# Peptides against a protein of PDB entry 6EJA: the designs that were tried, part 44

Target 1, 276 residues: chain A of PDB entry 6EJA
Amino acid sequence: VEYMPANPVRIAFVLVVHGRASRQLQRMFKAIYHKDHFYYIHVDKRSNYLHRQVLQVSRQYSNVRVTPWRMATIWGGASLLSTYLQSMRDLLEMTDWPWDFFINLSAADYPIRTNDQLVAFLSRYRDMNFLKSHGRDNARFIRKQGLDRLFLECDAHMWRLGDRRIPEGIAVDGGSDWFLLNRRFVEYVTFSTDDLVTKMKQFYSYTLLPAESFFHTVLENSPHCDTMVDNNLRITNWNRKLGCKCQYKHIVDWCGCSPNDFKPQDFHRFQQTARP

## One batch from the design tools (peptide; aimed at target 1 F141)

Design b2_p22_2 (made by RFdiffusion4)
Pose (drawn by RFdiffusion4):
Structure b2_p22_2 (pose): chain A 276 residues (1-276), chain P 22 residues (1-22)
Amino acid sequence: as target 1 above (276 residues)
Amino acid sequence: MWETVDNPAALAARQAATLAKL
């Protein structure tokens, strides 16, 4: 990541944000901002204060826009995938924004390498997609995810409605819902009418935590399967002893886990050279 | 919701099966 690319990638950051931490969001935005990238910010419908603050930012910079539509993106809700898919369509239709990669971030994310290094890395691997799979037993993954269950999002709640079959003829996979996807794959997901994309969009409209498997499943079974890199370029601070308290039991008909917040004792983790 | 591990062989196998079907 030390070299200087002659044709650097331009990155579309999609920020899916909620809550009250506007100053922290502004600090993270400062760290990731470059005039040659693009920023498309979705603010949860329920976070009006944060939305007003985000509007000030978008009014200041030409390469920053806010989604005019806003969803109540509850934990594990089917609406998160809807949010990503609509943002991808919107971004592809913005012809004045010639972006090469799609990167999703939350208000709780932070870069651990400089923009120069990120651009250099992605410029070398511009035809790859970066998704992290669970890598363990797939039947256990399907069960723990509830992928063989039917869910419906209404009234800001995920209702478990019954069982369903895993469709035959495709491999189902999943893992992290944080990823980096290139433009060519995003176009395929958005505009393709082939049997795989059409049916997976239907299947995942009624799925818990859809973003943790929709893009994996589509990519591995698509003509772009040979572009997958099993690394999302993220460090996620999972600590199951603390983060798996079924804390979302009142929002979804399921038990879930979330990553812990980093502390000072974790600083050395950001310096690991094992994987990019 | 998921911790992950590296499994390059399983990914390669899935890619090869998909390419064979295409």

Design b2_p22_2_s1 (made by RFdiffusion4, then SolubleMPNN; from b2_p22_2, 7 letters changed)
Fold by OpenDDE base, seed 5:
Structure b2_p22_2_s1 (fold): chain B 276 residues (1-276), chain A 22 residues (1-22)
Amino acid sequence: as target 1 above (276 residues)
Amino acid sequence: SFETVENPEALAAKKAARLAKL
């Protein structure tokens, strides 16, 4: 992207992390850190060692904060969406952090562009929202995601309770749980009291991997629908042979796929990847 | 993402109890 923004966008990076991989997180953080952006980090409630390490980092940088609340989340759990929604609210209430875009990250995800390229791109398209769709048959997507099933997160397990119907008049969409959302849309999702947002928050509180579909569905059915771009500017280290073996059956009443962790060498490679 | 095949080992008794609370 050959664009020099006069008023460059500032990004709120929301990191959701768990486990004991402090060194990995530190390396990832250093790779994405910039003084003009903001970093809001949620550490799983069970990851106390990691939480202590992250707190130490947050004390060293004025633009790094840790969520004062912590949720116990599981892979595929509905609580992950709650984590994002609460972090969005927190970030909107931080008047001293004038961010323009919300971007979620984990230890297994990296931007495919350099910081300069990302900022230039988002500054040019600051009124757009970037959500990558699955690009296949929607009915098949619904079945594979279990969107027509009712799930309950309880005792670190996603329990499948039965069948459910998609609300009438709602066009469901989804794909990647990595997204770039502008502040205006985040404000809408956070503070709107319309039937769409209210209904979807309720619906997705009983949904598997809700972040892969919630924001897509809300955006496409909202007054902001014309701001959608079918691209998330992300690369996920994906290997179906390794990640799609029903490996989470012990915590979810559904078979799912998980991305592979990135290696430090992958980050540099991804920064060199150009997308149109 | 998820696979098409459902988990066949779901606990029916716990499902029924939790469903009743919703």
Scores: peptide ipSAE 0.027, ipTM 0.517, DockQ to the pose 0.063
OpenDDE base, seeds 1, 2, 3, 4: peptide ipSAE 0.019, 0.020, 0.008, 0.016; ipTM 0.442, 0.467, 0.402, 0.433; seed 3 fails the geometry check

Design b2_p22_2_s2 (made by RFdiffusion4, then SolubleMPNN; from b2_p22_2, 11 letters changed)
Fold by OpenDDE base, seed 3:
Structure b2_p22_2_s2 (fold): chain B 276 residues (1-276), chain A 22 residues (1-22)
Amino acid sequence: as target 1 above (276 residues)
Amino acid sequence: SFETVENPERLAALKEKRLAAL
């Protein structure tokens, strides 16, 4: 018997999508859609075909909206964080959408739990934030992520401008760019004027793959640090053999990995992944 | 895994942009 909470949490799903993966997006959307949740979709500025398709979906469902603004994002670009931050602000300003959790998705990943399980779990832990850390040597993480390097996103390229120092007194952390954040923490990130949030927003505006560490770092150094859970409750198709090639040298002055598209053949992974 | 792509000439040319961005 599944636990049914008296006051079930409602989720704002933020989908950041690009390219021609319309069919994949449709499959993922059908898998995660529920009438009690909210879906806010950002389509890359260059993906006009996909944008038209997503707009059609949004007209069919009252709890689906598309961002009126569109960014041209690149792999590893700092603009991805800007997309999330602006989406968070928009969602907080939508008074008709009483969401409790923010969850980001792409067309390449799935929730690890059923809707009922996810809602039950988050309702029980509604005061917590779920981010997955790298679990390795932090110095190595900083070096590999290029956090000690300054990047500028310009003309669809991430330019490496030189070296920089990690701010003193800040415990840097990161790992997965897939997270589940409660409304309270999102409010803090969006509206706080404290030194931490202000400095981190500035710091990460010149960061490669900022979403992999921004929220971790802000959370762990904030008054909300005790709400951290080292689990993102998600499955992402990450295959090193297929995804970790230096294929982005033309757009980033750094080589890294990219998540693979979720394929039907990978469905067994969803069933086999048992995370507490 | 991550690997650096180094271009000294590009770095030098972008110093002006760095100053403008900061």
Scores: peptide ipSAE 0.019, ipTM 0.508, DockQ to the pose 0.036
OpenDDE base, seeds 1, 2, 4, 5: peptide ipSAE 0.011, 0.010, 0.010, 0.010; ipTM 0.435, 0.398, 0.421, 0.400

Design b2_p22_2_s3 (made by RFdiffusion4, then SolubleMPNN; from b2_p22_2, 10 letters changed)
Fold by OpenDDE base, seed 3:
Structure b2_p22_2_s3 (fold): chain B 276 residues (1-276), chain A 22 residues (1-22)
Amino acid sequence: as target 1 above (276 residues)
Amino acid sequence: SFETVENPEALEKKKAETLARL
């Protein structure tokens, strides 16, 4: 028996999708759809077929919207963070969508809990933010992420321009680019004019894989630092053998790992990866 | 590993433009 909260949280799911993964997206959407939640979908500017498909879905459901703006994003691109930040602003300006949590998803990612479990859990911890840290040596993390390097996204390429210093007084952290953020923290990130948010937005505009560390770093150095939970409540499809190759060398002046596509055979992992 | 820059001049131009925005 799941706990039935008196005031259940409502979730804004943000989907950033690209390519031709219409079938995968449809499967994922069906798995996460609920009438009480909200779905805001960004389709890559180059993915016109997928955009048409997503528009069809949005016309069928009142709680599904598609971004009127579309960015051309690349793997590891700084524009991905811009996409999230703009979507956050849009969602805050949608007064008819009273959401309590922001959750980003891809076609290769699933919540590890049922809707009822997720809602019950988040309703109990509505003041918390859920980000998964790398849990290892931070200096090594910085080097491997290239946080000490300056990048420029231009002409569908991440150009490595040179070295840079991490701002003084900032405790850098990161890990998973899948997060669950409460509305209050999203409001802070979106509207705060403090030095932290301003500097971090600037810093991460020239960062490789910015979503993996921006929100972690901002949260941990903010007045909201006590709200961090080192858990993103996600099942991600990472495979070192398949995903950690320099397959995007032509796009990024850095080698890293990318998530694999979710496959039907991975369904068992979804059922087994129930995290407390 | 890093990508090899084929056009150093273009990179320097982009670098200068980027630095001007910082």
Scores: peptide ipSAE 0.050, ipTM 0.547, DockQ to the pose 0.021
OpenDDE base, seeds 1, 2, 4, 5: peptide ipSAE 0.025, 0.012, 0.016, 0.024; ipTM 0.589, 0.510, 0.525, 0.573; seed 4 fails the geometry check

Design b2_p22_2_s4 (made by RFdiffusion4, then SolubleMPNN; from b2_p22_2, 8 letters changed)
Fold by OpenDDE base, seed 4:
Structure b2_p22_2_s4 (fold): chain B 276 residues (1-276), chain A 22 residues (1-22)
Amino acid sequence: as target 1 above (276 residues)
Amino acid sequence: STETVEDPARLAALKAARLAKL
């Protein structure tokens, strides 16, 4: 029997989509849509066809909105973090959308729980933030992520300009760029003017794959550090044979792996459960 | 996830280009 919370949390799902992933997006949307949640979709500035399709969907559902602004993003680009941060601000300013959690999704990433299970779980742990760490040596993580390197996003490329220092006194962490953040922490990240948030926003504006580390690092060094749960409650379709061929070297002066979009045959995996 | 790409020549060129723009 699934627990029914007295005050169920409502989720703001943020989708960052690009290209011609209309079918994948449609599948994901159908899989995650619920009337009690909110869906905020950013479509890449260059993806006009997809934008038209998403707009059509948004007109059909009152709890689906499309960002009025659109960024041109690249894999690993610092602009992805900007997209999330701006989306967070927008969502906080939407007084008619009383969301409790922020969840980002892609066609390659799904919640591993049913809606009821997810809501029940998050309602129980509404004060927690769910960020999956790399689970390895932190020094190795820094090196592999290039966090000690300075990157500049320009002309649809992430240029590696040289070395940089990690800010003194900051414990860097990261792992997955898929996270579940409570509203309180999102408010902190969005509106805090403290030295930590200010410095980290600056630091990560020159960072490769910033979303894989920014929120982890900010959270762990913030007054909210005790709210971290090392789990993102997701299943990601990792096929390293397909996703780890340094396919983005032409875009980024670094090699990276990317997850693969889920196919219909992969949906059986969503029946798995996660623990905090 | 990421993996290191080391190209000293490219890195040097990028640094030089950056410095030239300052």
Scores: peptide ipSAE 0.025, ipTM 0.507, DockQ to the pose 0.061
OpenDDE base, seeds 1, 2, 3, 5: peptide ipSAE 0.021, 0.026, 0.019, 0.023; ipTM 0.501, 0.473, 0.506, 0.496; seeds 1, 2, 3 fail the geometry check

Design b2_p22_3 (made by RFdiffusion4)
Pose (drawn by RFdiffusion4):
Structure b2_p22_3 (pose): chain A 276 residues (1-276), chain P 22 residues (1-22)
Amino acid sequence: as target 1 above (276 residues)
Amino acid sequence: SAATRAALAANAPPEEIAGDGE
């Protein structure tokens, strides 16, 4: 990531944010901002204060826009995938924004390498997609994710309605819902009317945590399957002893886990050279 | 290429599952 690229990638950052931490969001935005990238910010419908603050940012910079539509993106809700898919369509239709990669971030994310290094890395591997799979037993993954269960999002709640079959003829996969996808794959997901994309959009409209498997499943079974890199370029601070308390039991008909917050004792982790 | 993808995924541990079942 030390070299200087002659044709650097321009990145579309999609920020899906909620809550009250506007100053922290502004600090992270400052760290990732470059005049040649693009920023498209979705603020949860329930976070009006944060939205007003985000509008000030978008009014200041030409390469920053806010989604005019806003969803209540509850934990594990089917609406998160709807949010990504609509943002991808919006971004592809913005012809004045010639972006090469799609990167999703939350208000709790932070970069651990400089923009120069990120651009250099992605410029070398511009035809790749970066998704991290669970890599373990797939039947256990399907069960623990509830992928064989039918869910419906209404009234800001995920209702478990019954069982369903895993469709035959495709491999189902999943893992992290943080990723980097290139423009070619995003176009395929958005505009393709082939049997895989159409049926997976239907299947995942009624799925818990859809973003943790929709893009994996579509990519692995699509003509772009040979572009997958099993690495999302993220460090996620999982600690199951603390983060799996079924704390979302009142929002979804299921038990879930979330990553822990980093502390000072974790700083050495951001210096690992093992994987990018 | 396949070798490039394998090198990019080298030393990447398995991912934790967000769902914890019933």

Design b2_p22_3_s1 (made by RFdiffusion4, then SolubleMPNN; from b2_p22_3, 9 letters changed)
Fold by OpenDDE base, seed 2:
Structure b2_p22_3_s1 (fold): chain B 276 residues (1-276), chain A 22 residues (1-22)
Amino acid sequence: as target 1 above (276 residues)
Amino acid sequence: SKEDRAALSANVPDAEITGDGD
């Protein structure tokens, strides 16, 4: 029997999409669409065909909007964090969209629950934030992520400029860049003027793969630290053998890996994951 | 509660990281 909350949470889904895979996006959209949720879609500045397709979708559904601004993002680029931060601000300024949770999605990452299960779960834990940490050696994490290196995004490239120090008094953490954040924490990240948020926004504007660490680090060092749940309720199609070949050296002065988009044959894997 | 958060995090695989060094 599914728990039916009296005041179910409403979710703002944020999709950051690029390329020409309109059909794949359409399939994903149909799979996650619900009339009670909200969908805010950013299309890469260079993906004009996809943008036109997404605009058509947004005109058909009142709870689907497309960002009026568009950024050109690259793998590992600092601009991805800027995209999320700006989308968060936009969503907070949309007074006609009373969302309770911010959830980002891609073709390589899906919630492990049905919509009803997800809503029920988040309604029960509406005061929590769900981010998954790497859970291993933090020094290794910093080293592998290049957090102690200074990067500059310029001309579709992440340039490594030199070494830098982690700010004193900050406990760095990170892991998955797919997360579920409650509105209260999003408000804090968006509007707080405290030293933590200000310093971290500056720090991560020169950071490789910023979304994998920024929100973890800010949350854990903030007054909201007791809302952290080390679980992002996701299944991500990781296969390091296939996706970890340092294939981004032409874009970034660093080695990296990527998860793979889910294929129909991968669907059975959803049943093998641990559910909260 | 702290215990609830711990329970919610139990038996969840660690996140894979995308950075792989220089």
Scores: peptide ipSAE 0.310, ipTM 0.876, DockQ to the pose 0.808
OpenDDE base, seeds 1, 3, 4, 5: peptide ipSAE 0.258, 0.013, 0.020, 0.010; ipTM 0.852, 0.452, 0.572, 0.336; seed 5 fails the geometry check

Design b2_p22_3_s2 (made by RFdiffusion4, then SolubleMPNN; from b2_p22_3, 8 letters changed)
Fold by OpenDDE base, seed 4:
Structure b2_p22_3_s2 (fold): chain B 276 residues (1-276), chain A 22 residues (1-22)
Amino acid sequence: as target 1 above (276 residues)
Amino acid sequence: SAADRAALAANVPDAEETGAGD
């Protein structure tokens, strides 16, 4: 249900970008930009050209900032989680940016909802966190994700070092690495010193594709567990014929699309995605 | 599998060389 909220939420969009996707990023940025939201962009350390371009954009908009630090991330690398966590900390320390939700995006993403729809929805459910679970056998998920394996990111490679055990008392979950997190939960993840957060940060520092599971696991095992919504407000059944790229196919049919892939005829799919 | 994904991650070209996002 769409309504006009009296106190609309403001969103911190964290964009993790790399390579030479400047045009794609520009298209995505144009599509998602709004004066009331905030955009925090991390450019891969190796993507200097892109970084220069992004810096130019950031200088044009007061609500667009680029991370002063840059990581060299690889697909599936543990450093991606570090990127998000550091970004979260940065965003929490930006007192001049009163954001209510954290949303991660890549340059390949395109909004599946209008800004008004998104804001209305999140304003209604501002106390909730939106993470899409894999929806399959959890044991299989653990195995396929390699959560029972110890990985080390080094030299742009994820090295499997051996086996490990899931921490006792922890119910592991995961799925999509696209999530919508409220500020309260982000604060918890960032500043909590409880055993859960501490252990999970350590555990996921040696995890393959940690962003697909870390926030799910932390949330579900935390005092904030009741805020979990098994929906990331993303299209999980996109028409691949349009050129959308889908990842995690063997576990979750989750798709990210380039703005170039969308046609007016495809908008019906956006409407078909049920909101929680 | 995780192993396959790890292999994929390892074989991904340098970020500067690719135009693809995550």
Scores: peptide ipSAE 0.024, ipTM 0.525, DockQ to the pose 0.025
OpenDDE base, seeds 1, 2, 3, 5: peptide ipSAE 0.007, 0.006, 0.019, 0.009; ipTM 0.413, 0.377, 0.503, 0.492; seeds 1, 2, 5 fail the geometry check

Design b2_p22_3_s3 (made by RFdiffusion4, then SolubleMPNN; from b2_p22_3, 9 letters changed)
Fold by OpenDDE base, seed 5:
Structure b2_p22_3_s3 (fold): chain B 276 residues (1-276), chain A 22 residues (1-22)
Amino acid sequence: as target 1 above (276 residues)
Amino acid sequence: SAADRAALSANVPDAEEFGAGD
């Protein structure tokens, strides 16, 4: 049974792209483009050629914009989280873009499910947030991710400065750096002045691979904790030579997961919260 | 482990491997 939403969700796709993979980006863009969604593209500060190409695309579509600011991003760096956070703020300030969900993508991503399937699913669960947890021992995760270490981003590297303590009372979680967040939670992350958000923004500014843990941790410790679903509905990486490769480990395999396969009764199986 | 390395890649696959590495 296909769910037909009366008010289908509109998605803000945030694309963080770099390098010279313009053709790959174009293919991905064509695959995910829909007139009812929104596309906000950040091009790495060092990727000027790509930036020019993306700007050309953005001029052709009213629902495609490029960040006026650009960071030198590395996926393991704190700057990546900053990129997402600033993008979230920008998107919330765009009153002419009534998006309901935030989804991050890279140039290497490629959808293996239809837009209709995704929209139908998210429309049914529009009040939920989808983040995939690591599914391991949390203490081990903390150690492996270096969450108990202090890092500083400099010269496109994350330098380990020493040990640090995780704030007491905070349940740290993480996993995939790909997530589907509803507007309400994005608003909370962006504008909340509570101790949790403030503290975590500071904490994760010195964190390795912050995008893999920040949103998980904030969500699970927030008043919105009951909205967490331990599934990010991640799309696959696309490589022309290798084809579509399903992702494993801490990333949900969309090849094995279809939005149409989810039923209301399945919701509780996927819901994970650190705090009830 | 990720904590043992300071050199990071902007490549998504590498980043995932880096973060999830044993």
Scores: peptide ipSAE 0.020, ipTM 0.502, DockQ to the pose 0.070
OpenDDE base, seeds 1, 2, 3, 4: peptide ipSAE 0.015, 0.012, 0.020, 0.000; ipTM 0.442, 0.425, 0.485, 0.353; seeds 2, 3 fail the geometry check

Design b2_p22_3_s4 (made by RFdiffusion4, then SolubleMPNN; from b2_p22_3, 9 letters changed)
Fold by OpenDDE base, seed 3:
Structure b2_p22_3_s4 (fold): chain B 276 residues (1-276), chain A 22 residues (1-22)
Amino acid sequence: as target 1 above (276 residues)
Amino acid sequence: SAADRAALSANVPDAEETGAGD
C-alpha cells in the first residue's frame, strides 16, 4: 500500500543547464514535470540556443520560470554556488509558489522513482535535509577538494592564489553537489545574518567546487544540524548506471557513492541517519 | 596536486558538468 500524505509537499526544482543538450533536457523535463511542483531554470549566459529553447517551454507552463539573470558559470567555479543562492532567494520571494523542498538538477538527470513515491517520502520527512557526505577521511577530503586553497573566479576561470586555513571552530564536510533541502533551511541560508552563514558565504566565494561542500558545512554547524540525513535520494544520471560511479570528466580526486534511489524498506534506515 | 588538476580543468570555458557525479 502506497503512503498517501494528507498534506503533500511541493517541490521547487532548480535546473542549472548549459550547452546544447536541449533534447536531453526536454526528455528529463517531461519525466519530472508535475502540475503541483515548480520549475526554476537557469541557463548559462553563453548558452543562447538553449536559453531560447527553455524560454519556449516556460511560456507553455505557469509553474515554469526562467531566471531573468544569467551567469557565465564554470561548474568548478564559485559562481555555481552563487547561482544556487540567488535562485533560492528568488524562489523565497515568489509568494505565489508555496514550495516545501528545493531540489537541484542538471540536464543529465532522470528520475528512477515515480513522483508519488518521491512526494510521499519527502512528505513523511518534510523537516529533514538530505545531503550525502563523502564518507571518507575528512582531512583527505579537504586536501583533494582544495578547500585549503584560495581560488578567485575571474572571466570564467579559476585562479589559484595560495593556501588558506579553514575557519576556526568550523567542521567542514562535503560530498555530492546534489541535495534536497527543505524551505526552512533554505530560508536560513538565504536570510540569516549569523556569523556562520556570513563567514561561510565569504569563504566559499573563493572555493573550488563550492556546491559539494557549502550546504553540508553550513547545515552541520548550524542550529539545524539535527535535520541532516546522509542521503541525497538523487535522481540518476542519464549517462551512467545507478550506483557508485563517477563521471568520466570528474576533475576532483574523489568519487562519492550516493544512493540515487530509495525503497520502502529504506525508511527505517533513514530515520537512523539523522545527525545531531 | 589534485586541487591543481581540478583548477586546470575548471578553467575550460565550456567545461561540462563537474562534481561527484552522483
Scores: peptide ipSAE 0.022, ipTM 0.539, DockQ to the pose 0.065
OpenDDE base, seeds 1, 2, 4, 5: peptide ipSAE 0.010, 0.010, 0.007, 0.023; ipTM 0.411, 0.372, 0.392, 0.578; seed 5 fails the geometry check

Design b2_p22_4 (made by RFdiffusion4)
Pose (drawn by RFdiffusion4):
Structure b2_p22_4 (pose): chain A 276 residues (1-276), chain P 22 residues (1-22)
Amino acid sequence: as target 1 above (276 residues)
Amino acid sequence: FFAVGALPDSLMDQLEEYLASQ
């Protein structure tokens, strides 16, 4: 990531944000901002204060826009995938924004390498997609995710409605819902009317935590399957002893886990050279 | 390239100093 690229990638950052931490969001935005990238910010419908603050930012910079539509993106909700898919369509239709990669971030994310290094790395691997799979037993994954269960999002709640079959003829996979996708794959997901994309959009409209498997499943079974890199370029601070308290039991008909917040003792983790 | 999970101000300051040194 030390070299200087002659044709650097331009990145579309999609920020899906909620809550009250506007100053922290502004600090992270400052760290990731470059005039040659683009920023498309979705603010949860329920976070009006944060939305007003985000509007000030978008009014200041030409390469920053806010989604005019806003969803109540509850934990594990089917609406998160809807949010990503609509944002991808919006971004592809913005012809004045010639972006090469799609990167999703939350208000709790932070870069651990400089923009120069990120651009250099992605410029070398511009035809690859970066998704992290669970890598363990797939039947266990399907069960723990509830992918064989039917869910419906209404009234800001995920209702478990019954069982369903895993469709035959495709491999189902999943893992992290944080990823980097290139423009060519995003176009395929958005505009393709082939049997895989159409049926997976239907299947995942009624799926818990859809973003943790929709893009994996579509990519692995699509003509772009040979572009997958099993690394999302993220460090996620999972600590199961603390983060799996079924804390979202009142929002979804399921038990879930979330990553822990980093502390000072974790600083050395951001310096690991093992994987990008 | 990215950390997932919130950082306290002290850790963020230290990380920013580290990245500036690159």

Design b2_p22_4_s1 (made by RFdiffusion4, then SolubleMPNN; from b2_p22_4, 10 letters changed)
Fold by OpenDDE base, seed 4:
Structure b2_p22_4_s1 (fold): chain B 276 residues (1-276), chain A 22 residues (1-22)
Amino acid sequence: as target 1 above (276 residues)
Amino acid sequence: FFAIGRMSDELFEKLDEYLASL
């Protein structure tokens, strides 16, 4: 039984989508759509078919908008963080959309709880930010993520230029690039002019997979550090033996991993997922 | 609250039914 919040949170869903999986996206959209939430969709610059489809959807619903700007994103590219940051700014400038939480999704994501459950939960923890940490040695994380390496996104490739230093006085963290951020923290990230935010935006503009670490690092080193919950409220089918084959070396000068597909036999995993 | 990863139509259907039951 879910309690009914007196002041239910309203969610800004940011969908970063690419490819031609319009059917899957439509299915997911229908599953997460609610009149009280907001949907801001970025379609990869190269995905014109999908863009047309998404535009049609946006014309049908007043709480669905498509980014007027579009980036050509690549796996691990710094441009993904730029996409989120610009989306956050846009959403904050939309004064007619009083959202309370920022949730990013892809076309391959799907809800495993009801909207009521999600809203009830987030309404109870409206002052918290949900970011999942890597859960291992931080030094190892830095090495494996290549955070001590300088990358440049150019010509649809992430070029490794050399080594770099982690900024002094900064506790670097990271993990999943899927998260739930409250409006207050998004405002901080977007409009703060303090040294932390400024320095980290610069640092992560040359970072591989920046969205997996930027928000964690900024949050944990900010005045909002006590709002972090080490849980992104996601379930991912990780099988690194199958998913880590350096399959992106043609795109980035680094090895990476991808989550695996869910199978019908994995259904029980959705049912037993715990909350923080 | 969300799953990350591709799913078969069968799994989507099962999940939809499950969500509807909650």
Scores: peptide ipSAE 0.476, ipTM 0.921, DockQ to the pose 0.864
OpenDDE base, seeds 1, 2, 3, 5: peptide ipSAE 0.465, 0.465, 0.450, 0.467; ipTM 0.919, 0.918, 0.914, 0.917

